# Ledger of designs, part 2: peptides against a protein of PDB entry 6D0Y

Target 1, 225 residues: chain A of PDB entry 6D0Y
Amino acid sequence: ETEDHLESLICKVGEKSACSLESNLEGLAGVLEADLPNYKSKILRLLCTVARLLPEKLTIYTTLVGLLNARNYNFGGEFVEAMIRQLKESLKANNYNEAVYLVRFLSDLVNCHVIAAPSMVAMFENFVSVTQEEDVPQVRRDWYVYAFLSSLPWVGKELYEKKDAEMDRIFANTESYLKRRQKTHVPMLQVWTADKPHPQEEYLDCLWAQIQKLKKDRWQERHIL

## One batch from the design tools (peptide; made by RFdiffusion4, then SolubleMPNN)

Design b1_p8_2_s2 (from b1_p8_2, 4 letters changed)
Fold by OpenDDE base, seed 5:
Structure b1_p8_2_s2 (fold): chain B 225 residues (1-225), chain A 8 residues (1-8)
Amino acid sequence: as target 1 above (225 residues)
Amino acid sequence: YDSLLPAP
């Protein structure tokens, strides 16, 4: 395959075809695996790019990476490393919207058996540990809690199945922080209905309540957060 | 295969 052709295949996966999405992904994984000896760097860059720039295809590309990781474990590792590096770069550049999306992407990679559950738990432990940092702006502490909580819809089920005790500890620490932090009013775009009056809540408190509900529902999402 | 995350 030529580089241009690979780009086309990767970018267009998931589009309408005569075959199932699963079949197409399996086929593409096979093609990419075969081309790794010649185009590993290009394929890696392409996958990182589409993962970052096409959020509407998040599950498509996490699945693709999962399939590819099963075929070539080393490549899967390199991809994860690249994504982690991108996350660090985004944080350093204060690109917090990109950063939170990357955390979400990484979270879904756990479901695709690319990232081990304990590793993701460790990442979230590190995030929540930021709440214990002293002499730093609260906005920093809040963001890492936000990144953690907002990613749980994608990985909470798996993490509690594998590491329930550790997750409970993280939750306890999060709750403790939320109780002691200074509450600030942050306007957010929300869906309002006449049938469901919503009291005005601070955005992290609101998110926390939603995640608690999701957890109570055994991580079966019944509404859009 | 499950990969380990690098330390943040």
Scores: peptide ipSAE 0.041, ipTM 0.768, DockQ to the pose 0.021
Fold by OpenDDE base, seed 4:
Structure b1_p8_2_s2 (fold): chain B 225 residues (1-225), chain A 8 residues (1-8)
Amino acid sequence: as target 1 above (225 residues)
Amino acid sequence: YDSLLPAP
């Protein structure tokens, strides 16, 4: 495949087709693998770009990367490294919306067997450890807690299946922080179901409650986050 | 893979 055609294939995967999504992804993974010797750098950049710019296709591209990783582990590693670098750059640039999305993307890569569960747990431990930093703004502490909690819908099940004790420790630390932090943020209205609104609540407390409910439901989502 | 440390 030519570079231009590869771009088209990568950008359009998951769209309407006569074949199943899985079949299309397997086919594309095969094409990309075959072209890695000639277009590795281009393919890597394209995948990083669509991962960042097309959040509506998060699970499509994580699955694609998972398939590629299974075919070529080295490429999978290079992709993860590139995404981690991008996350660091986003944080340095104060692009917090991009940063939190990248954390979610990395989280779903655990489900696709690209990132090991222990590595993701270590990342979340690092995030929650920010709450223990001295002489830092609360907004910094809050963001890392938010990034952690808001990513759990994508990876909480897998992490608790494999690292339940470590996850419980992270949860305990998170809960402790949430109890002692100053609550000055604007409460938000929650819609848990189509016909049952919930009272307004502080945004991190609300998210915490949602995640606790999700955990209780064995990570089967029944509420609108 | 590389671990992530929070940015300053």
Scores: peptide ipSAE 0.047, ipTM 0.782, DockQ to the pose 0.017
Fold by OpenDDE base, seed 2:
Structure b1_p8_2_s2 (fold): chain B 225 residues (1-225), chain A 8 residues (1-8)
Amino acid sequence: as target 1 above (225 residues)
Amino acid sequence: YDSLLPAP
């Protein structure tokens, strides 16, 4: 495959086809594996790019990476490292929307057996540990909690299956933080809305409640968060 | 894999 053709294949995977998505992904993984000796860097960059720019295809690309990882473990590792680097860069650039998406992407990579559950738990432990930082803006603490909680729909089941005790500790720390943090979003939003039948809940509290429900439901999503 | 640390 030519370099340009690889780009096309990677970008178009998951689109309408006579074959199943699974078949297409398997086929593409085979093609990419074969071309890694010649185009590893390009393929890596392409996958990182589409992972970031095409959020609607998150599961497609995580699956693809999973398949590639199964074929070439080293490449899988390099991809994860690249994505982590991108996450760090996004944070440095204050691109928090990209950052949270990348966390979600990494989370789903756990399901694809690219990232080990303990590694993801460790990442979330690091995130929640930010709540313990002193003399930092609450927005920083809030974001890391948000990044953690908002990613759990993609990985909570797997993490609790394998690291339930550690996850419970993270949850306890999160809950503790949520109870003591200043809640400013509700007042801010209430300025725009007059009297509502139900008081609007603070966004992190709301998310927390949703995640608690998911946990209670054994991480079977029956509703869109 | 590289560990992820919160941004400074």
Scores: peptide ipSAE 0.047, ipTM 0.783, DockQ to the pose 0.017
Fold by OpenDDE base, seed 3:
Structure b1_p8_2_s2 (fold): chain B 225 residues (1-225), chain A 8 residues (1-8)
Amino acid sequence: as target 1 above (225 residues)
Amino acid sequence: YDSLLPAP
């Protein structure tokens, strides 16, 4: 395969085909594995790029990486390292939208057996521990809680199946923080409508309620959050 | 992978 052809294959995976998505992904993983000796760096860069730029194909590319990781463990590790570096760069650049998406992507890699559940739990423990930092802006604390909670739809089921006690502790710490954080500025951001019977809920409180409901429903989504 | 840490 040429570099241009590899790019086409990677970018177009998941589009309509006579074959199942699963079979197409297996086929592509095989092609990419065979080309790693010659095009490892290019393939790595391409996968990192599509992972970041095509959020609508998140599960497609996490699955693809999972398949590649099963074939070549070292490459899987290099990919994760690259994504972690990108996450760090996004945070340094204050690109929080990209950062939260990358956390979600990494979360789904747990389902694909690329990242171990304990490692993701440790990451979330580190995130929630930011709420305990002294002399830092609340916006920093809020963001890491948001990054944690907003990623749970992708990985909450797996983490509770394997690390329920640790997850319960993280939840308890999160709940404690949400109860004590400052919320006085929320009304200023609310949109008033004459026909709206209920006030807008604070965004983290709303997300927390949604995640609690999801947890209660055994992480089975009835509709998109 | 255990290198997942929040930015300082």
Scores: peptide ipSAE 0.047, ipTM 0.787, DockQ to the pose 0.017

Design b1_p8_2_s3 (from b1_p8_2, 4 letters changed)
Fold by OpenDDE base, seed 1:
Structure b1_p8_2_s3 (fold): chain B 225 residues (1-225), chain A 8 residues (1-8)
Amino acid sequence: as target 1 above (225 residues)
Amino acid sequence: YDSLLPPL
């Protein structure tokens, strides 16, 4: 395959075809593997680009990377490293919407057997540890808690199956932080709105309640959060 | 991949 053709194949995967998505992904993984000796850098850049710019195809590209990782473990590692670098760059640039999406992408890579569960647990431990930082804005602490909680629909089941004790510790630390953080705007809104039909909740408290319910339901989603 | 870097 030529470099230009590879770009087209990677960008268009998952579009309507006569074959199943799984078949198309397997075929593309084979093509990309064969071209790694000549086009590794280009393929790596293309995959990183589509992963971050096409959020509607998240599961398509995590699956593709999973297939490639199974064929070439070293390439899978290089891809993860590139995505982590991109996450760091997004944080430095204050691109928090991109950053949270990248955390979700990395989370789903655990399901695709690209990232080990213990490594993802360690990342979330690091995120929640930000709540213990001194002399930082609460918005920083809140964002890392949000990034953690909002990623659990994609990976919570796997992490609790393999690292339940560590996850319980992270949850306890998260709950402790949520109880003590400042929430002055919620009472103000309650002056203008009735508590019915739904009580007014702060966005992290609301997300926490949803995740607790999801955990109670054994991570079986009945609705999109 | 078995290692993830800490956040900034």
Scores: peptide ipSAE 0.056, ipTM 0.811, DockQ to the pose 0.019
Fold by OpenDDE base, seed 3:
Structure b1_p8_2_s3 (fold): chain B 225 residues (1-225), chain A 8 residues (1-8)
Amino acid sequence: as target 1 above (225 residues)
Amino acid sequence: YDSLLPPL
């Protein structure tokens, strides 16, 4: 395969085809594996790029990386390292939308058997530990809690199956922080109902409630968060 | 693989 053709294949995977998505991904993984000896660096860069720029294809590319990792775990490791570096760069650049998306991407890589559950738990422990930092803005503390909670729809089931005690500790620390943090109350931000005007809950409290319900429902989603 | 720490 030429570099241009590889780019086309990687960018277009998941689009309309006569074959199933699973079949297309398996086929592409085989093509990419065969070309790693000649195009490893290019393939790595392409995968990192599409992973970052095409959020609508998150699960497609995590699955593809999972398939490649099964074929070549060294390449899988290099990809994870590249994505972690990108996450660090996004945080340094204050690109928090990209950063939170990358955390979700890494979270789904746990489901694809690319990242070990203990490693993701350790990452989330590090995130929630920011709530204990002194002399830092609350927005910093809030963001890392948000990054953690907003990633759980992708990985909460797997982490609780394998590391329930550690996850319970993280949840306890999160709950403790949410109870003591400063909250804004805006009475005019309400869901308009005929009988009971309900004030809109603070965004992290709302997210926490959603995650608690998801956890109660055994991480089976009934609606998109 | 690589440790992910929050930035300072």
Scores: peptide ipSAE 0.049, ipTM 0.793, DockQ to the pose 0.017
Fold by OpenDDE base, seed 2:
Structure b1_p8_2_s3 (fold): chain B 225 residues (1-225), chain A 8 residues (1-8)
Amino acid sequence: as target 1 above (225 residues)
Amino acid sequence: YDSLLPPL
């Protein structure tokens, strides 16, 4: 395959096809594997790019990477490393939207057996440990908690299946932080349908409640978070 | 992967 063709294949995967998505992904994984000797760097860059720029295809690309990882473990590792570097770059650039998405992407890679559960747990432990940092803005602490919590819909099940004790500790620390942090009132998030408007729950508290519910439901999502 | 240490 030519580089241009690879780009097309990677970008268009998951679009309307006569074949199943699974079949298409398997096929593409085979094509990409075959081309790794010649186009590894290009493929790596392409996958990183689409992973970042096409969030609507998150599960498609995590699955694809999972398939590739199964075929070529080294490539899977290189991809993860590239994504971690990208996460670092995003954080350095204060691109927190991209950063949180990347965390979510990495989280879903656990489901795809690209990232080991213990590694993700360790990442989340480090995230939540930021809440214990002194002399830092709360926004920093909040972001890491947000990044953790907002990623759990994609990985909470797997992590609790394999690392329940560690996850419980992370949750306890998170809860402790949420109780002691300064809550921010956002007027724009109020429901003004009555004479006495009802403010929306603070975003992290709300997310926490949703995640607690999800956890209670054994991570079987029955509602949209 | 050990590389999953978050940038703090």
Scores: peptide ipSAE 0.052, ipTM 0.804, DockQ to the pose 0.018
Fold by OpenDDE base, seed 4:
Structure b1_p8_2_s3 (fold): chain B 225 residues (1-225), chain A 8 residues (1-8)
Amino acid sequence: as target 1 above (225 residues)
Amino acid sequence: YDSLLPPL
């Protein structure tokens, strides 16, 4: 495949096809593997780009990366490292929505056997530890809690299956912080609960309640976006 | 800004 054709294949995967998505992804993973010797850097950049710009295809591209990682483990490692660097760059550029999508993408890579569950738990421990930092603005503390909680729909089930005790500790620390922080009313859409009348809550308190409900429902969402 | 950079 040519470099330009690789871009087309990667960007269009998951679109309408006569074949199954799984079959198309296996085929594409094979093509990409064969072209890594010549186009590794280009493929790496393309995959990072679609991870950032096409959040609606998150699970498609994490699955693709998972298949590619199974074929070439070294490339999988380079991809994860590139995503961590991109996360730092997004924060430096004040692209906080991009940053949280990157955290969600990394989270779903656990389900695709690219990132080990213990590594993701360690990342979330680091995020929630920011709530304990001295003399920092609350917006910093709030963002890392948001990044953690908003990623759990993609990885909470897997992490509780493998690291339940560690996850319970993170939850306890999160709850403790939410009780003592200053609260401001911010409207938020419910994503994981049924459409029922509910009181308006502060945005992190609302998210916390949604995640608690999701956890209680064994990480099975009632709403699909 | 820098105050939001991850501890990683």
Scores: peptide ipSAE 0.043, ipTM 0.757, DockQ to the pose 0.015

Design b1_p8_2_s4 (from b1_p8_2, 3 letters changed)
Fold by OpenDDE base, seed 1:
Structure b1_p8_2_s4 (fold): chain B 225 residues (1-225), chain A 8 residues (1-8)
Amino acid sequence: as target 1 above (225 residues)
Amino acid sequence: YSSLLPSP
């Protein structure tokens, strides 16, 4: 395939077709593998771009990368390195919405056998360790906790199956931080629900409660978080 | 989709 054709194929995968999605992904993986000798850099760039810009196709592209990784392990490694580099750049540029999505994408790559569970655990350990940093804004600490917790719906099951002790430690550290951090919310919801007042919960506390419930349910999602 | 991928 030509360079332009590769772009079209990558961007359009998962769209309506006479063939199954699985068949299309396998076919595309084969085409991309065959063209790596000539277009590795371009393919790498394209995959990174669509991974970042098309969040609605997250599982399609993580699966595609998983298939490519199975065919060419070195390329899979280069892709992960590129995505991690992009994550770092997003953080430096204060693009936190992109950054959190990239963490989610990387999390799902564990399910696709592209990233090893221990490596993801190590990343989350690093994230939660930010809560121990001194002389930094709380918003920085909060963001890394948010990035960790909000990614667990995609990878929590796998990580607890393989690294339960390490994950429990991360959870304990997270809980400890959430108990001691400053909360700047006003119980305004009680004004509107005078007959049934409930306390207003801060966004991280709310997310924590949701993740705890998910964990209790053995990471089987029953509702959209 | 994980079922489409071989085990590591």
Scores: peptide ipSAE 0.013, ipTM 0.691, DockQ to the pose 0.038
Fold by OpenDDE base, seed 5:
Structure b1_p8_2_s4 (fold): chain B 225 residues (1-225), chain A 8 residues (1-8)
Amino acid sequence: as target 1 above (225 residues)
Amino acid sequence: YSSLLPSP
């Protein structure tokens, strides 16, 4: 069946081939574009599925979607909408690990020219605005800050290139929140050595420090966060 | 050539 064939092509992209990955992605984008009139819904579902279930291929699939978006702008929009719906569903279901990954995926879509930088900034503004909510558990506030900060390795460079003033405001708000929030001691899985002793840091404070360093390094990744 | 992201 043609649908099964499409599934195979989408799932196997990036595997060993005589052709370059870029060539394979371009070819697949062409195939998918040609089949959209008949199989748009199926292709959309497949792409959403592999996007969420194959995190090891994140950049492959964001690139594929970028290529497809360039060929069919409407489809690109529908894909983003589907991913946003999935994000909302994950949050409602308290699937926070899936949710944070989806935010990361969306972040990389900015680099692939699928999502506009201002739109991503707006999303992060909304996330950080949760810190201003009253009468809510701190864990809620903390999670949205975490989702924001942990996604910046994938999109911080692009956002600061295009929306530096807005990003600085978000950072200021984040810093303000981190200073005033209740800090709890959470054990972290780390290797402690006598040669490199360091004080125990609260999780978000640690992440904040890492992101600040990344920003200082002009968003050039030097280590895996 | 980018789409707008729906508000969360």
Scores: peptide ipSAE 0.031, ipTM 0.730, DockQ to the pose 0.021
Fold by OpenDDE base, seed 4:
Structure b1_p8_2_s4 (fold): chain B 225 residues (1-225), chain A 8 residues (1-8)
Amino acid sequence: as target 1 above (225 residues)
Amino acid sequence: YSSLLPSP
């Protein structure tokens, strides 16, 4: 395959075809594996790019990487390393929207057997530990909690199945932080409707409540977060 | 999609 053709195949995977998605992904994984000796660097860059720029295809590309990892473990490792580097770069550049999405992507890679559950737990422990940092702005603490909580819809089930005790500890630390943090003045943004104020909840408290409900439902999603 | 991937 030529580099241009590989780009087309990678970008278009998951689109409507005569074959099943599973068949297409398996086929593409085979093609990419065969071309790794000649195009490893290009394939790696392409996968990193689509992972970052096409969030609507998150599960497609995590699955593809999972299939590739099963075929070539070294490549899977290189991909994860590249994504971690990108996450660090995004944080340094204050690109927090990209950063949080990358955390979600990495989270779903756990489901695809690319990242081990203990490694993801360790990452989340590191995130929540930021809440204990001294002399830092609350916005920093809040972001890492947000990144953790907002990723749980993708990986919470797997992590609790394998690391329930550790996850409970992270949850306890998160809850403790949320109780003691300063909340924003939500009433300033309150909307009035028909002589009755429309109450609004602080965004992290709202997210926390949603995640607690999801956990209670054994991570079976019943609503969009 | 987990069924598509072998367990590690």
Scores: peptide ipSAE 0.013, ipTM 0.690, DockQ to the pose 0.036
Fold by OpenDDE base, seed 3:
Structure b1_p8_2_s4 (fold): chain B 225 residues (1-225), chain A 8 residues (1-8)
Amino acid sequence: as target 1 above (225 residues)
Amino acid sequence: YSSLLPSP
C-alpha cells in the first residue's frame, strides 16, 4: 500500500461500513503491521495526528493502537513515547486544552493494554504532586488537578481495580488541596428557575463532586460529565 | 472495545 492509501485508511476507520467496527479495526491493524517495515514513521505520524485532531474518534484510535501494540510491541512503545513527547510540547507551548486531551487519550490507552495501570497511576501521582510545589502559580496546580480528575472517567475504573490504595492516596491529596486552595472570584451567572437560588459552584469543586459521584457509582457513567 | 484486545 502507498502512504496516501494508508492515510485514507487510518482517517476513515470507524466510519460507516458493511463490516463491524471490530473487524475493520482488526483488519487495519493487520495492514498497518504489514506496512511498518516500509512506512513506520509515516504510520506513527499519522496515528499521532489523528489521535490529536479527531477527538470524536478517541476510542477508535486507542483501540487501533491497542491492536497494533499487540502485534508489534515496539511500535506501541514508540507511539506512547511520541504521545508523551507531544504532551510535553503542548504543555511547553501552553496548549492546555490539547494537553488535557492527550492525558485523556493516554488514560484510555490503559484500557487498551498499551499503558500499564501502574504507569498511569505514577503519572497521576506526578500530576497531583504539583500541588505541593512551592513558589508556583496556583493555576499550574489547578491545571494538573484538572487534568487528573477530568481523565478519570476514562480510566478510573481500571486504576481502582488494580491500584485502589494508591488511587485513594491520590484522591486524599487532591481533596486536601481543593480544600485549601484559593477559590477564583468570578462573576456569577444565575438562572432563576425556582424560588430557591442555586449557587454556581467553582469548576474544580464541581468536577471533584462529579468524580466522587462517579466513584460512588463504581465508575459506571450514567451521565456525560 | 477493550474486549477485542488480548490481556497483557
Scores: peptide ipSAE 0.013, ipTM 0.694, DockQ to the pose 0.038

Design b1_p8_3_s1
Fold by OpenDDE base, seed 3:
Structure b1_p8_3_s1 (fold): chain B 225 residues (1-225), chain A 8 residues (1-8)
Amino acid sequence: as target 1 above (225 residues)
Amino acid sequence: SIEDMLQP
């Protein structure tokens, strides 16, 4: 495959086809594996780019990377390293939307057997440990809690199946923090009905409630968060 | 480091 053809294949995977998505991904993984000796750097860069810029195809590309990792373990490692570097760069650049998305992407890589469950638990432990840091702004603490909670729809089921005790500890620490943190009240954000005004719930409390419900529902989503 | 934790 030429570089241009590889780009086309990678960008178009998951689009409407006569074949199943699974078969297309397996086929593409085979093509990419065969071309790694000549185009590893290009393929790595392309996958990192589409992973970041096409969030609607998150599960497609995590699955593709999972298949590639199974074929070439070193490449899978290099990809994870590249994504971690990108996460660090996003944080340095204060691009928190990209950063939180990258955490979600990494979370789904656990389901694809690219990242081990214990490693992801360790990452989340590190995130929640920020709530215990002294002399830091609350916005920093809140962001890492948000990054953790907002990623659980992608990986919570797997982590509780493999590391339930550790996850319960992280949840307890998170709950403790949410109870003691300063909450911003936004009285302007109210839905008015004829009978009763309804204030908007604080965003982390709202997310926490949604995650608690998801956990109660055994991580089966009934509604899009 | 995060890299050390996230091993494939």
Scores: peptide ipSAE 0.036, ipTM 0.768, DockQ to the pose 0.020
Fold by OpenDDE base, seed 4:
Structure b1_p8_3_s1 (fold): chain B 225 residues (1-225), chain A 8 residues (1-8)
Amino acid sequence: as target 1 above (225 residues)
Amino acid sequence: SIEDMLQP
């Protein structure tokens, strides 16, 4: 495959096709593997780019990376390293929307067997440990809690299946922080399906309640988060 | 390690 053709294939995967998505992804993974000797850097950059720019295709590209990682473990590792570097750059640039999305993307890579569950748990332990930092703004503490909680819909099930005790500790620390932090009213746009009043809640408290409900439901989503 | 890289 030519370099330009690879870009087209990567960008268009998951679009309407006569074949199943799984078949298309497997085929593309094979093509990419074969071209790694000649186009490794280009393929790496392309995958990082589409991962960041096409959030609607998150699970498509995590699956693709998972398939490619199974074929070439070294490349999978390099991809993860590149995404971690991008996360750090996003944080440094105060691009918090991109940063939280990247955490979510990395979280879904656990389901695709690209990142080990213990590694993701360690990441979340590090995030929640920020709540214990001294002389830092609450907004910093809040963001790392948000990044953790907002990623759990993608990885909570897997992490509790493999590291339930460690996850419970992280949850306990999160709950402790949420109880002691200063709370402010943050207006939110929500679509309600019930013709009954709903209580207004601070955004992190609301997210916490949603995640606790998700956990109680064994990580089977019953509503859109 | 991946864990070290994932430090905030």
Scores: peptide ipSAE 0.046, ipTM 0.804, DockQ to the pose 0.018
Fold by OpenDDE base, seed 5:
Structure b1_p8_3_s1 (fold): chain B 225 residues (1-225), chain A 8 residues (1-8)
Amino acid sequence: as target 1 above (225 residues)
Amino acid sequence: SIEDMLQP
């Protein structure tokens, strides 16, 4: 395949076809594997790019990477490394929206057997450990808790199936932090609607409650968070 | 580092 053709194939995967999505992904994985000797860097770059720029296709591309990883373990590792580098770059650039999305993407890679569950647990342990940092802005502590909690819809089930004790510890630490942190003035920041007045919670407290409910429901989503 | 923790 030519470089231009590879770009087209990667960008268009998941579009309407006479074949199933699964069949198309398997086929594309085969094509990409065959072209790795000649176009590894190009393919790696393309996959990183579409992963970042096409969030609506998150599960498509995590699945594709999972298939590629099964065919070529080294490539899967290189892809993860590239995504981690991008995450670090996003954090350094204060692009927190991109950073949190990348954490979600990495989280779904656990489901695709690209990232091991223990590795993701370790990442989340590192995130929550930021809450223990002294003499830093609370916004920093809050963001890492947010990144952790907001990623659990994608990976919480898998992590609790394999690392329940470690996850419980992370949850306990998170809960402890949420209880002791300073809360923002919600009424000054949120839009009020007069139709159904309800108690409004601080955004992390609200997210925590949602995640606790999701956990109680055994990580089966019944609504969009 | 995050890289040290994420091992594929």
Scores: peptide ipSAE 0.038, ipTM 0.777, DockQ to the pose 0.020
Fold by OpenDDE base, seed 1:
Structure b1_p8_3_s1 (fold): chain B 225 residues (1-225), chain A 8 residues (1-8)
Amino acid sequence: as target 1 above (225 residues)
Amino acid sequence: SIEDMLQP
């Protein structure tokens, strides 16, 4: 395949077809594998770009990378490294919306057997450890907790199956932080919107409650968080 | 670093 044709194939995968999505992804993985000797850098850049810019196709591209990783382990590793670099760049640029999405993307790559469960646990340990940093804004601490918790719907089941003790430690540290952090806006909102059926709750406390329920339900989602 | 922790 030509370089321009590869771009079209990668961008259009998952669109309506006479074939199943799984069949199309397997076919595309085969085409990309065959062209890696000549177009590795281009394919890598294209996959990184569509992964970042097309969040509606998250599971399509994580699956595609999973298939490619199974065919070429080295390429899978290079892709993960590129995505981690992009995550770091997003954080440095204060692009936190992109950053949280990238964490979610990486989380789903664990399900696709591209990233090992212990590596993802280590990343989340690093995130939650930010809560222990001194002389930093609370918004920084809150963001890393948010990035961790908001990614668990995509990877919590796998991580608890493989690393339950480590995950429990991370949860304990998270709970401890949430109890001691400042919640200045909650009392103010409660004064104006004191509703018994729907009491005002701080956004991280709300997310924490949802994740604890998800954990209790053995990570079986009944609705999208 | 995150890169050191995330090993494929």
Scores: peptide ipSAE 0.038, ipTM 0.777, DockQ to the pose 0.020

